# Designs tried in a protein design run: peptides against a protein of PDB entry 4Y8H. Part 5

Target 1, 196 residues: chain A of PDB entry 4Y8H
Amino acid sequence: TSIMAVTFKDGVILGADSRTTTGAYIANRVTDKLTRVHDKIWCCRSGSAADTQAIADIVQYHLELYTSQYGTPSTETAASVFKELCYENKDNLTAGIIVAGYDDKNKGEVYTIPLGGSVHKLPYAIAGSGSTFIYGYCDKNFRENMSKEETVDFIKHSLSQAIKWDGSSGGVIRMVVLTAAGVERLIFYPDEYEQL

## One batch from the design tools (peptide; aimed at target 1 R19 K33)

Design b2_p29_3_s2 (made by RFdiffusion4, then SolubleMPNN; from b2_p29_3 with A1D V17L A23T H26F R27Y)
Fold by OpenDDE base, seed 2:
Structure b2_p29_3_s2 (fold): chain B 196 residues (1-196), chain A 29 residues (1-29)
Amino acid sequence: as target 1 above (196 residues)
Amino acid sequence: DAAAAAAAAAAAAAAALRLGGATVPFYIP
């Protein structure tokens, strides 16, 4: 897996590869690792497919209940719910989550929740087995307050490099753009990103 | 307040998740 979320001028973009594995085999080439937990709060999933799906489903349920009582939750609130689930169940879970969201008050925010259930608020986060290959690229090329287009390109190039070296990453690059304007899904195919 | 609501939601979420130790054959590493 290669996943990332990047804050930019107008919000946040989540990105992921689409490969799921079982041992040495590719089980699914077109997995959606970008999961909605609220209208403008999404997560990137790494680790156990079932564990991370179950966590995201529980978070979605809690955020729906929260919304019915208190209105739209903050991204920090969503990250806190993920944290409690991941930390309290750390001995039974293999989950690496990046939470990203947009609201009018806080704009785009990114929270990374690595294995063990710690929370780190960052301007951008990378995770999964492919992330190990792109720390240096991301550190050199990330800028705060990029445009949407610059951020899409940054994610596309970053994930392309991760996929190139990580046998556990591949397929399509999916993105979710979260801004004041709404939610946009992007998809990039191998023939496009492998040439970068 | 929103902070108390967030804490309550987090605590409820932590209590609800008892993922049984099922060996998940599929991994998204």
Scores: peptide ipSAE 0.104, ipTM 0.692, DockQ to the pose 0.035
OpenDDE base, seeds 1, 3, 4, 5: peptide ipSAE 0.047, 0.096, 0.103, 0.027; ipTM 0.567, 0.603, 0.688, 0.557; seeds 1, 4, 5 fail the geometry check

Design b2_p29_3_s3 (made by RFdiffusion4, then SolubleMPNN; from b2_p29_3, 8 letters changed)
Fold by OpenDDE base, seed 5:
Structure b2_p29_3_s3 (fold): chain B 196 residues (1-196), chain A 29 residues (1-29)
Amino acid sequence: as target 1 above (196 residues)
Amino acid sequence: SAAAAAAAAAAEALASLRLGGASVPFYIP
């Protein structure tokens, strides 16, 4: 898996590959690793498909209940729910989560939650087995307050590089753009990103 | 806080789901 979320001028963009494995084998399945937990709060998932799906489903349900009682939750609130779930169950979970969201007050925000269930607020985050190959690239090329187009290109290039080196990453690159204007889903195929 | 209560309830729900369900043998590393 190669996943990332990047804050930019107008909000935040999440990105992910789609490769799925079963044991040591690549499964003939395309996974959507970008999961909605609220209108403009999404997550990137790595680790156990079952564990991360269950966590995301629980978070989504709780955020719906929260909304009905208190109004729209902040991205920080969502990250706190993810954190608590991951930390309290860390001995029984294989889950790496990046939480990203947009609201008018806080703009785009990114929170990373690695296996131990710690939470880290960052301007951008990378995770999954492919992330180890692109720390240097991302550090050198990330800029604050990029345009949408610049951010899409940054994510596309980053994930392309991760996929080149990580046998556990591949397939299509999906993105979700979260801004004041709404939610936009993007997809890029190997014929495009392999040439970068 | 409401957020803390929601998180605790979510953790309990996750534990219950594991006891009641089978894991899909798929991984997204």
Scores: peptide ipSAE 0.247, ipTM 0.750, DockQ to the pose 0.042; fails the geometry check
OpenDDE base, seeds 1, 2, 3, 4: peptide ipSAE 0.219, 0.141, 0.206, 0.169; ipTM 0.742, 0.741, 0.689, 0.700; seeds 1, 2, 3, 4 fail the geometry check

Design b2_p29_3_s4 (made by RFdiffusion4, then SolubleMPNN; from b2_p29_3 with A12E A14R V17L A23S H26F R27H)
Fold by OpenDDE base, seed 2:
Order: structure tokens, then C-alpha cells, then sequence
Structure b2_p29_3_s4 (fold): chain B 196 residues (1-196), chain A 29 residues (1-29)
């Protein structure tokens, strides 16, 4: 898996590959690793497909309940719910989560939740097995307050490099753009990103 | 008020059913 979320001038973009594995093998399954938990709060998932989906479903439920009582939750609230679930279940699950969201007050925010269930707020986050190959690239090329287009390109190039080196990453690159204007889904196929 | 609501949501999440150890046929590393 290669996943990332990047804050930019107008919000946040989440990106992911789509490869799935079973045991030591690549599964013939395309997984959408970008999961909605609220209108403008999404997550990137790595680790157990089942565990991370269950966590996301629980978070979605809690955020729906929250919304009914208190209005739209903040991204921080969503990250806190993820954190609690990941931390309390850390001995029984394999989950690496990046939470990203947009609201008018806080703009784009990114929270990374590694296996131990800690939470870290960052201007951008990378995770999954493919992330190990792109720390240097991301550090060199990330800039704060990029445009949408610059951010899409940054994510596309980053994930392309991750996929190139990580046998556990591949398929399509999916992105979700979260801004004041709404939610936009992007998809990039191997024929495009492999040439980067 | 918002902080209290966030704390309440987190507390409710802790009270949620622990994820059972199930067979994981697929992994997204």
C-alpha cells in the first residue's frame, strides 16, 4: 500500500494505490483505500482490509451520531475517534490510518494514526509499505499552500515512485479532493503514472 | 462545548465493541 494525504491552499487531497494482497501474494482485487467517514472527512487505509474497514464503519457511525447531536464534526474529532479505536484494539488489529478532512474553520487537516494508535497532526502524511521509498522525495518536493494542480501532481509523482519500488503497491491511483467547493474524486491509470 | 462533544465521541468510541480477531483474507500493506 501507498497512501498519503496532503494539505494545500484550498483544502486537502488524499491519495492511494489500489493493490490488495493475500498472504504473500498480490490478490486480484482492486481496493478503494480512500474511505468516507463524513462528507468532507475521509481516511486512507493500510494494514488489514477487514480491520480498517470495520474501524472506518464504526467511525462513520459515530460521526453520523455526532452530527445529529452537535452538527458537523471537526477533522480532529474524527481523528480522535479513529485513535481511540486503534489504540484500544492495537493488540488485535493491524491498522494504519491517515485521517484527512476539510472544514471552513480549520481548512485542510491531516492526522496520521500508525499501528500503535498514536495520533500526529501533520501538514502531509504518507503511510503503507510504499511510503518507505518516498520519504526523501516527499520531503524534498512538498511545499505548503500548493495549488490543487500542484498537489495532484505531487501526490501522483509520489505514489508513482512508491508503486515503482513497492511490490505491494499498484493498480490505479485514486485521489479525493476536499475543499470548500465539495468533494472530487480523481483516478489515474498505470499508463499515465508509470511514465512519471 | 465542542471539546466536550469531541471527548464524548471519543469516549463512546472506546465503549464500542472491540474488533474481534477475525481471519484477514486480504491485506492492504
Amino acid sequence: as target 1 above (196 residues)
Amino acid sequence: AAAAAAAAAAAEARAALRLGGASVPFHIP
Scores: peptide ipSAE 0.171, ipTM 0.734, DockQ to the pose 0.033
OpenDDE base, seeds 1, 3, 4, 5: peptide ipSAE 0.199, 0.155, 0.187, 0.173; ipTM 0.741, 0.653, 0.757, 0.684; seeds 1, 3, 4, 5 fail the geometry check

Design b2_p29_4 (made by RFdiffusion4)
Amino acid sequence: LVDAATAAAAAAAAAAAAAAAAAAAAAAA
Pose (drawn by RFdiffusion4):
Structure b2_p29_4 (pose): chain A 196 residues (1-196), chain P 29 residues (1-29)
Amino acid sequence: as target 1 above (196 residues)
Amino acid sequence: LVDAATXXXXXXXXXXXXXXXXXXXXXXX
C-alpha cells in the first residue's frame, strides 16, 4: 500500500493507490483505501484489509452514535476512537491508519496511527509499504498552506514515485478532498501519473 | 492492503512443516 494525507489552505486531501495484494498476486487493482467514517472525517487504510475494514466500520458506528447524542465529532475525537481500537488490540491488529477531517473551527487536520496504536498529529502524513521510497521526496517538497491544485500535484507526484518503486503499490491514484465546500472524489490513471 | 488469504497460506505452510518435522523425529526414534 501507498497512502497519505496532506493539510492545505482550505482543508485536507487524502490520497492512496488502489492495489490489494495476496502475495505477489494482485487480488484487487481498483481498491478504495480511502474510507468515510463521518461526512467530513475520512481515513486512509494500510496493512491488513480485514483488520482496517473491521476497525473503520466500528469507528463509523461509534461516530454515528456520537452524532445522535452530542452532534458533530471533531477530527481529534475520531482519531481517538481509532487509537483506542488499535492500541487496545495491538497484539491482534495489523493496521496503519491515517485519519483526516475538516472542521470549520480547526480547518484541515491529519492524525497518523502507526502499528502500535500511538497517535501523531501532523501537517501531512505518509504511510504504507510504498511510503518508505518517498520520505526524501515528500520532506523536500511539502510546504504549509499550499493551494488545492498544488496539494493535488504534491500527492500525485509523491504516490507516482511510491507506486514506481513499490511492487506492493499500483493501479489508480485515488484522492478525497475535504473543504468547507463539501467532499470531492478524484481519480488519476496510470497513463497520466506514470510518466510524470 | 494485504488480503486475508496471505495469512491463511502462511499458517498452512507452517502446519505442514511442523507435521513433517514430527514424522522425521518419530522415524529417528

Design b2_p29_4_s2 (made by RFdiffusion4, then SolubleMPNN; from b2_p29_4, 27 letters changed)
Fold by OpenDDE base, seed 1:
Structure b2_p29_4_s2 (fold): chain B 196 residues (1-196), chain A 29 residues (1-29)
Amino acid sequence: as target 1 above (196 residues)
Amino acid sequence: MIDEETFKKLKEEEEKKKKEEEELKKKLE
């Protein structure tokens, strides 16, 4: 798995590959690793699909309840709910989660929740088995307040590099763009990103 | 490489996601 989320001038973009693996076996399946937990709050999931989906479902429910009582939650609130659930289940989870969201007050925000159930706010985050191959690339190429197009390109190149080196990453590259204008889903196929 | 069956599943999934996105847009309007 290779996942990332990147803040930019107008919001935040989440990105992920789609390969599914079981142990050392690469399954011929397409996994959606970008999951909505609120209208403009999404997450990237790595590790056990079943476990992380369960966590995301619980978060989604909590945020819906929160909304009914207090109004739209912040991205930080969502991240805190993830953090608590991941912490409570840290002994059984082998998952990394990146939470990203947009609101008019805070703009685009990214929170990474590694194993252990900590939470870290970052301008951008990468995770998954493929991320180990692109820390250097991302550090060198990330810039604050990029345009949407620059950010899409950055994510596409980053994940393409991760996929090249990580056997557990591959398939399509999916992105979700969160801005004041709304939510947009993007998809890029191997024939395109392999040429980068 | 992605085989034909996987591509088919992918397309079906993307169509579903597109519909969900459209519904989400309506909700956000």
Scores: peptide ipSAE 0.050, ipTM 0.623, DockQ to the pose 0.020
OpenDDE base, seeds 2, 3, 4, 5: peptide ipSAE 0.023, 0.020, 0.023, 0.030; ipTM 0.569, 0.462, 0.484, 0.655; seeds 2, 3 fail the geometry check

Design b2_p29_4_s3 (made by RFdiffusion4, then SolubleMPNN; from b2_p29_4, 15 letters changed)
Fold by OpenDDE base, seed 2:
Structure b2_p29_4_s3 (fold): chain B 196 residues (1-196), chain A 29 residues (1-29)
Amino acid sequence: as target 1 above (196 residues)
Amino acid sequence: MIDAETFEALAAAAAAEAEERARREAELA
């Protein structure tokens, strides 16, 4: 798995590969790695598909209730819910979750929730088995306040590199763009990104 | 896999935290 979320000038973009691996190395690998928990709050999931899906379901339901009572939740609120669930289940949960969202007040935000259930707000985050291979690349190439196109390119190149080296990553690259304009879904195929 | 009872407890905790967060956000607005 290779997942990432990147803040940019107009919002945030989440990206993920699509390879599903099962068996001895990775059991129950997350298939739907980009998951909606609210209109403009999404997450990237790695680890146990069943466990992270259950968490995401709880978060989604909670945020729906939250919305009915308090209005649209902030990305930070969503991240806090994820954090709480991950922390309380830290002994039984193998999950790396990146929460990303957009709202008019805070613009694009990214929160990473690594194993153990901590939460960290970052300009961008990477996770999954493939992330090990691209820390250096991302550090070198990330810039704050990139354009949408620059950010898409950054994510595409980053995940492409991760896929090249991580046997557990591959398939298509999916992205979700969250901005004031709405939600946009992107897909890039191996023939496109393998040449980068 | 986490059982239903555990999820319910976690959901309750998450809800409480979310409400607290909402209050704090309102105070800072």
Scores: peptide ipSAE 0.021, ipTM 0.607, DockQ to the pose 0.024
OpenDDE base, seeds 1, 3, 4, 5: peptide ipSAE 0.018, 0.017, 0.019, 0.020; ipTM 0.567, 0.442, 0.574, 0.553

Design b2_p29_4_s4 (made by RFdiffusion4, then SolubleMPNN; from b2_p29_4, 26 letters changed)
Fold by OpenDDE base, seed 3:
Structure b2_p29_4_s4 (fold): chain B 196 residues (1-196), chain A 29 residues (1-29)
Amino acid sequence: as target 1 above (196 residues)
Amino acid sequence: MIDSETYKALEEKKKEEEEKKKKEEELKK
């Protein structure tokens, strides 16, 4: 698995590979790695599929309830809920979760929740087995306040590199773009990114 | 070799493209 979220000028983009199987074995990993928990708050999931899905479902429900009572939650609020649930379920989780969202006040924000249930606000975050191969690349190529196109390219190149080296990553690259304009879903196929 | 999710995505894409072509052909008649 290779997942990441990147803040940019107009918001935030989440990205993920789609691989769940390699050859003769089926990985016990999340299939839908980009998961909506609110209109413009999403998460990247890795590790155990069932456990992270349960957490995401609970968060989604919590945020819906929150919305009904207090209005649209901030990304930080969502991250806090994730953090609490991840901490409480840390023995069952095998990987971290990245939370990303957009609102008009805070713009794009990214929070990473590694194993153990801590929370860290970052301009961008990477996780999953493939992330170990691209820390250097991301550090060298990330820039703050990139355009949408630059950010898409950055994520595409980053995940492409991760996929090249991580046998547990592959398939299509999915992205979710969160901005004032709304939510946009992108997909890139192997023939497009393998040559990068 | 491709993974299952890639395969599914490609199949869906193919289906969508085929449906689009059929609709376009029907509109040209």
Scores: peptide ipSAE 0.098, ipTM 0.584, DockQ to the pose 0.036
OpenDDE base, seeds 1, 2, 4, 5: peptide ipSAE 0.069, 0.067, 0.038, 0.030; ipTM 0.575, 0.559, 0.561, 0.535

Design b2_p29_8 (made by RFdiffusion4; failed a check: the pose's geometry)
Pose (drawn by RFdiffusion4):
Structure b2_p29_8 (pose): chain A 196 residues (1-196), chain P 29 residues (1-29)
Amino acid sequence: as target 1 above (196 residues)
Amino acid sequence: SSSSSSSSSSSSSSSSSSSSSSYLSSQNL
């Protein structure tokens, strides 16, 4: 997998490749790794497909119940529910999850939850096996308060490289845009991003 | 003969189910 989330001027963008692996075999070339847990709180999933789906379903359930009793949860609250599940079940889970959301008060937020269940709040986050190849690129090219277009390009270029070098990444690039204007789904095909 | 055929069919069904579960569990993102 290659996954990332990036905060910017108007909110946050999540991005991911679409490859599911079963050994060297590509079990699914058009996977959606970007998953809703609330209207404007989404996550990027990496690691075990089964583990991350089971976790995301439980988190969506908790936040739906939270919404019924107390109103809209913060992005930090969503990240805390993911952490509780990942930390308390660290021996049985293989889940690298990035949590991203939009709050009118807090604007865009990114929380990354690596294997051990620790929580890290960051301006942007990259994860998945392909992310190793773009630490140098992303650290060199990221800046705070980028525009929507600049952020889409940063993510497109970053994941293009992660897919190029990582055999466990590929297919299409999917992105989810989170702003006060709502939710936007973007998709970019190989003929566009490969030759960047 | 009928008991042996029923046992062979049950074994084949269990093996197929196990193989399908292993396959699906081996999937990673």

Design b2_p29_8_s1 (made by RFdiffusion4, then SolubleMPNN; from b2_p29_8, 26 letters changed; failed a check: the pose's geometry)
Amino acid sequence: DEEERRRREEEERARAAAEAEALAASQRL

Design b2_p29_8_s4 (made by RFdiffusion4, then SolubleMPNN; from b2_p29_8, 27 letters changed; failed a check: the pose's geometry)
Amino acid sequence: AEEAARRAAEEAARAAAAAAEAAAAAQRL

## One batch from the design tools (peptide; aimed at target 1 T20 T21 G47 T52)

Design b2_p30_4_s1 (made by RFdiffusion4, then SolubleMPNN; its pose is not in this set)
Fold by OpenDDE base, seed 3:
Structure b2_p30_4_s1 (fold): chain B 196 residues (1-196), chain A 30 residues (1-30)
Amino acid sequence: as target 1 above (196 residues)
Amino acid sequence: SAAEAARRREEAERAAEAAAEAAAAARRTL
């Protein structure tokens, strides 16, 4: 897996590859690793597909319950729920999660939740097996307050490089753009990003 | 009847396919 989320001028963009493996290291399915937990709060998932889906489902339920009582939750609230679940289940959970969201008060925010259930607020985050190959590239090329187009290009180039080196990454690149205007889903196919 | 046996076999095949897909899903890593 190669996943990332990047804050930009108008909000936040999440990005992911789509390759899935089995315990035998067989890439056999294209999966959507970008998961909605609220209208403008999403996560990137790495690790166990089943475990990370179960965590995301619990978070979604908590945020729906929260919304019914208090109105729209903040991205920080969502990240806190993920953190507690990941920390409480750390002995049995293989999960790397990036939480990203947009609201009018806080704008685009990114929280990374590595194994162990810590939480870190960052201007951008990368995770998954492919992320190890792109730390230097991302650090060199990330800029604050990029345009939507610059941010899409940054994510596309970053994930392309991760996919190139990580056998556990590949397929399509999916993105979710979260702004005041709403939610936009993007998809990029190998014929486009492999040439980068 | 032969038609009832055929329907039961088709339902069992669909159930087996669904179970195999669910088992494969449980073993996936992202």
Scores: peptide ipSAE 0.360, ipTM 0.726, DockQ to the pose 0.349; fails the geometry check
OpenDDE base, seeds 1, 2, 4, 5: peptide ipSAE 0.359, 0.351, 0.347, 0.353; ipTM 0.724, 0.717, 0.717, 0.722; seeds 1, 2, 4, 5 fail the geometry check

Design b2_p30_4_s3 (made by RFdiffusion4, then SolubleMPNN; its pose is not in this set)
Fold by OpenDDE base, seed 3:
Structure b2_p30_4_s3 (fold): chain B 196 residues (1-196), chain A 30 residues (1-30)
Amino acid sequence: as target 1 above (196 residues)
Amino acid sequence: DEEERRRREEEERRRREEEERRRAAAERFL
């Protein structure tokens, strides 16, 4: 897996590859690693497909309950729910989560939850097996307050490089853009990003 | 009696190992 989330001028963009592995081989199954937990709060998933889906489902339920009682949760609240679930189950859980969301008060925010269930607020985060290949590229090329287009290009190039070197990453690049205007889903196919 | 018990324990162990291999082969990772 190669996943990332990047804050920008108008909000946040999540990005992911789509490759799935099964045991020691690459499965021919394309997965969506970008998962909605609230209207403008999403996560990137790495690790066990089942474990990370179960966590996301529990978080979605908690945020629905929260919304009914208190109104729209903050991205920080969502990240806290993910953190508790990941920390409480850390010994039996293979999960790496990036939480990202947009609200009018806090704008775009990113929280990374690595193995072990710590939580870190960052201007951008990268995770998964492919992230090890792109730390230097991301550090050199990330800028605060980029445009939407600059941020899409940054994510596309970053994930393209991760996929190139990580045998566990590949397929399509998916993105989710979270802004005041709403939610937008993007998809990029190998024929486009392999030429970058 | 003791040889039959050992054969049953070995068959049960082999069945568990085959089921664990089948579960591991069905597990999906991202």
Scores: peptide ipSAE 0.352, ipTM 0.728, DockQ to the pose 0.677; fails the geometry check
OpenDDE base, seeds 1, 2, 4, 5: peptide ipSAE 0.350, 0.335, 0.343, 0.342; ipTM 0.727, 0.719, 0.720, 0.723; seeds 1, 2, 4, 5 fail the geometry check

Design b2_p30_5_s2 (made by RFdiffusion4, then SolubleMPNN; its pose is not in this set)
Fold by OpenDDE base, seed 3:
Structure b2_p30_5_s2 (fold): chain B 196 residues (1-196), chain A 30 residues (1-30)
Amino acid sequence: as target 1 above (196 residues)
Amino acid sequence: MEKEKKEEEEKEKKKKKEEEEEEKLKKQRL
């Protein structure tokens, strides 16, 4: 897996590859690793497909209950719920999660939840097996307050490089753009990113 | 008898297929 989330001028963009493995074999199954937990709060998932789906489903349920009682949760609140679940299950959980969201007060925010269930607020985050190949590229090319287009290109190039080197990454690149204007889903096929 | 046996065989085939699909999902990694 190669996943990332990047804050930009108008919000946040999440990005992921789609490759899934089954045991020791690369499955030709295209999985959506970008999961909605609230209208403008999403996560990137890495590791166990079943465990990270179960966590995301529990978080979605908690945020629905929160919304019914207190109104729209902050991205920090969502990240705290993920952190608690990941920390409580740390001994059985092989998962890396990036939480990202947009609200009018805080704008785009990114929280990374590595193995062990710590939480870290960052201007951008990368995770999964493919992330090891792109730390230097991301550090060199990330800028604060990029445009939407610059941020899409940064994510596309970063994930393309991760896919190139990580045998556990591939398929389509999916993105989710979270802004004041709403939610936008993007998809890029191998023919579009392999030439980068 | 023959109809009930056929309905039971179809239920058992369906259950086995659901268990195989669930086992495949548990082995999936992202």
Scores: peptide ipSAE 0.388, ipTM 0.757, DockQ to the pose 0.770; fails the geometry check
OpenDDE base, seeds 1, 2, 4, 5: peptide ipSAE 0.385, 0.383, 0.385, 0.382; ipTM 0.750, 0.749, 0.752, 0.751; seeds 1, 2, 4, 5 fail the geometry check

Design b2_p30_5_s3 (made by RFdiffusion4, then SolubleMPNN; its pose is not in this set)
Fold by OpenDDE base, seed 3:
Structure b2_p30_5_s3 (fold): chain B 196 residues (1-196), chain A 30 residues (1-30)
Amino acid sequence: as target 1 above (196 residues)
Amino acid sequence: EEEEEEEEEEEEEEEKRKKEEEERLKKQRL
């Protein structure tokens, strides 16, 4: 897996590859690793498909209940719920989660929840097996307050490089753009990113 | 009797498919 989320001028963009493995074998199954937990709060998932789906489902339910009582949750609130679940289950959970969201007050925010259930607020985050290949590239090329287009290109190039080196990453690149204007889903096929 | 046996066979096949799908999901890694 190669996943990332990047804050930019107008919000945040999440990105992921789609490759999954089954047991010890690379499955050609394309999965969506970008999961909605609220209207403008999403996560990137890595590790166990079942465990990270179960966590995301619990968080979604918790945020729906929260919304009914208190109104729209902040991205920080969502990250706190993820953190608690990941920390409580850390001994049995193989999960790396990036939480990202947009609200009018805080704009785009990114929280990374690595193995062990710590939470870190960052201007951008990368995770998964493919992230190890792109730390240097991301550090060199990330800029604060990029345009949407610059941020899409940054994510596309970063994930393309991760996929190129990580045998556990591949398929399509999916993105979710979260802004004041709404939610936008993007998809890029191998023919669009392999030549980058 | 034949209709009840066909309904029981369809339910058993559906349960088997659900169990196979659940086992497949448990083995998937992202």
Scores: peptide ipSAE 0.387, ipTM 0.750, DockQ to the pose 0.795; fails the geometry check
OpenDDE base, seeds 1, 2, 4, 5: peptide ipSAE 0.384, 0.375, 0.385, 0.386; ipTM 0.746, 0.742, 0.746, 0.748; seeds 1, 2, 4, 5 fail the geometry check

Design b2_p30_8 (made by RFdiffusion4)
Pose (drawn by RFdiffusion4):
Structure b2_p30_8 (pose): chain A 196 residues (1-196), chain P 30 residues (1-30)
Amino acid sequence: as target 1 above (196 residues)
Amino acid sequence: SSSSSSSSSSSSSSSSSSSSSSSSSSSQML
């Protein structure tokens, strides 16, 4: 997997490749690793497909119940529910999850939850096996308060490289845009991003 | 005897196929 989330001027963008692996075999070339847990709180999933789906489903359930009783949860609250599940079940889970959301008060936020269940709030986050190859690129090219177009390009170029070097990444690049204007789904095909 | 051997071989092939399919499904990673 190659996944990332990036905060910018108007909110946050999540991005991911679409490859599911079963050994060297590509079990699914068009996977959607970007998953809704609330209207404007989404996550990027990496690691075990089964674990991360089970976790995301539980979190969506908790936040739906939270919404019924107390109104819209914060992105920090969503990240805390993911952490509770990942930390308390760390022996049985293989889940690297990035949580990203938009709040009118807090604008864009990114929380990354690596294997042990620890929580890290960051301007941007990258994860998944392909992310190792782009730590150098992303650290060199990220800046705060980028525009929407600049952020789409940063993510497109970053995941293009992660897919190029990582055999466990590929297919299409999917992005989810989170702003006060709503939710936008973007997709970029190999013929576009490969030759970047 | 021939009918019992053929039934045993078919049962073994079905079990092996089911086990391979389950293993492949449970090994999926993102």

Design b2_p30_8_s1 (made by RFdiffusion4, then SolubleMPNN; from b2_p30_8, 28 letters changed)
Fold by OpenDDE base, seed 3:
Structure b2_p30_8_s1 (fold): chain B 196 residues (1-196), chain A 30 residues (1-30)
Amino acid sequence: as target 1 above (196 residues)
Amino acid sequence: MREREEEERRRREEEERRRREEEALASRRL
C-alpha cells in the first residue's frame, strides 16, 4: 500500500493506490483504500483489509450517532475515535490509518494513526509499505497552501514513485478532494502515472 | 448408497470452497 493525505489552500486531498495482496501473493483485485466515515471526513487504510474496514465501519456509525446528538463532528473528533479503536486493539490490529477532513472553521486537516494507535496532526501524511520510498521526495516537494492542481500533481508523482519501487503497491491511483465546494473523486490509470 | 455418497461429496466440495474463500478474505492486505 501507498497512501497519503495533503492539506492545501482550499482543503485536503487523500490519495491511494489500489493493489491488494492475499498472503504472499498479489491479488488481481483492485481495492478502494479511501473510505468515507462522514460527508467531508475520509480515511486512507493500510494493513489488514478486514481490520481496517471494521474500524472504519465502527467510526462511521459513531460519527452518525454523534451527528444526531451534537451536529457535524470535527476531523479531530473523528481522529480521536480512530485513535481509541486502534489503541484498544493494538495487540491484535494491523492498521495504518490516515484521517483527513474539511470543515469551514478548521479547513483541511490531516491526522496520521500509525501502528500502536498514536495520533499526530500534520500538514501532510504518508503511510503504507510504499511510503518508505518517498519520504525524501515528499519532504523536498511539499509546500503549504498549494493549489488543487499543484496538490493533485504532488500526490500523483509521489504515489507513482511509491508504486514504482513497492511491489505491494500498484493498480490505479485514487484521490478524494475535500473542500467547501464538496467532495470530488479522481482516478488515474497506470498508462498515465507510469510515464512520470 | 450412491445418492448419499454424491451428497457427501458435494457437501465436502462446498465446505472446501467456502474455507478457501474465507482464508482468502482473511489474508487480504492493503
Scores: peptide ipSAE 0.370, ipTM 0.751, DockQ to the pose 0.672; fails the geometry check
OpenDDE base, seeds 1, 2, 4, 5: peptide ipSAE 0.369, 0.362, 0.365, 0.368; ipTM 0.747, 0.743, 0.745, 0.747; seeds 1, 2, 4, 5 fail the geometry check

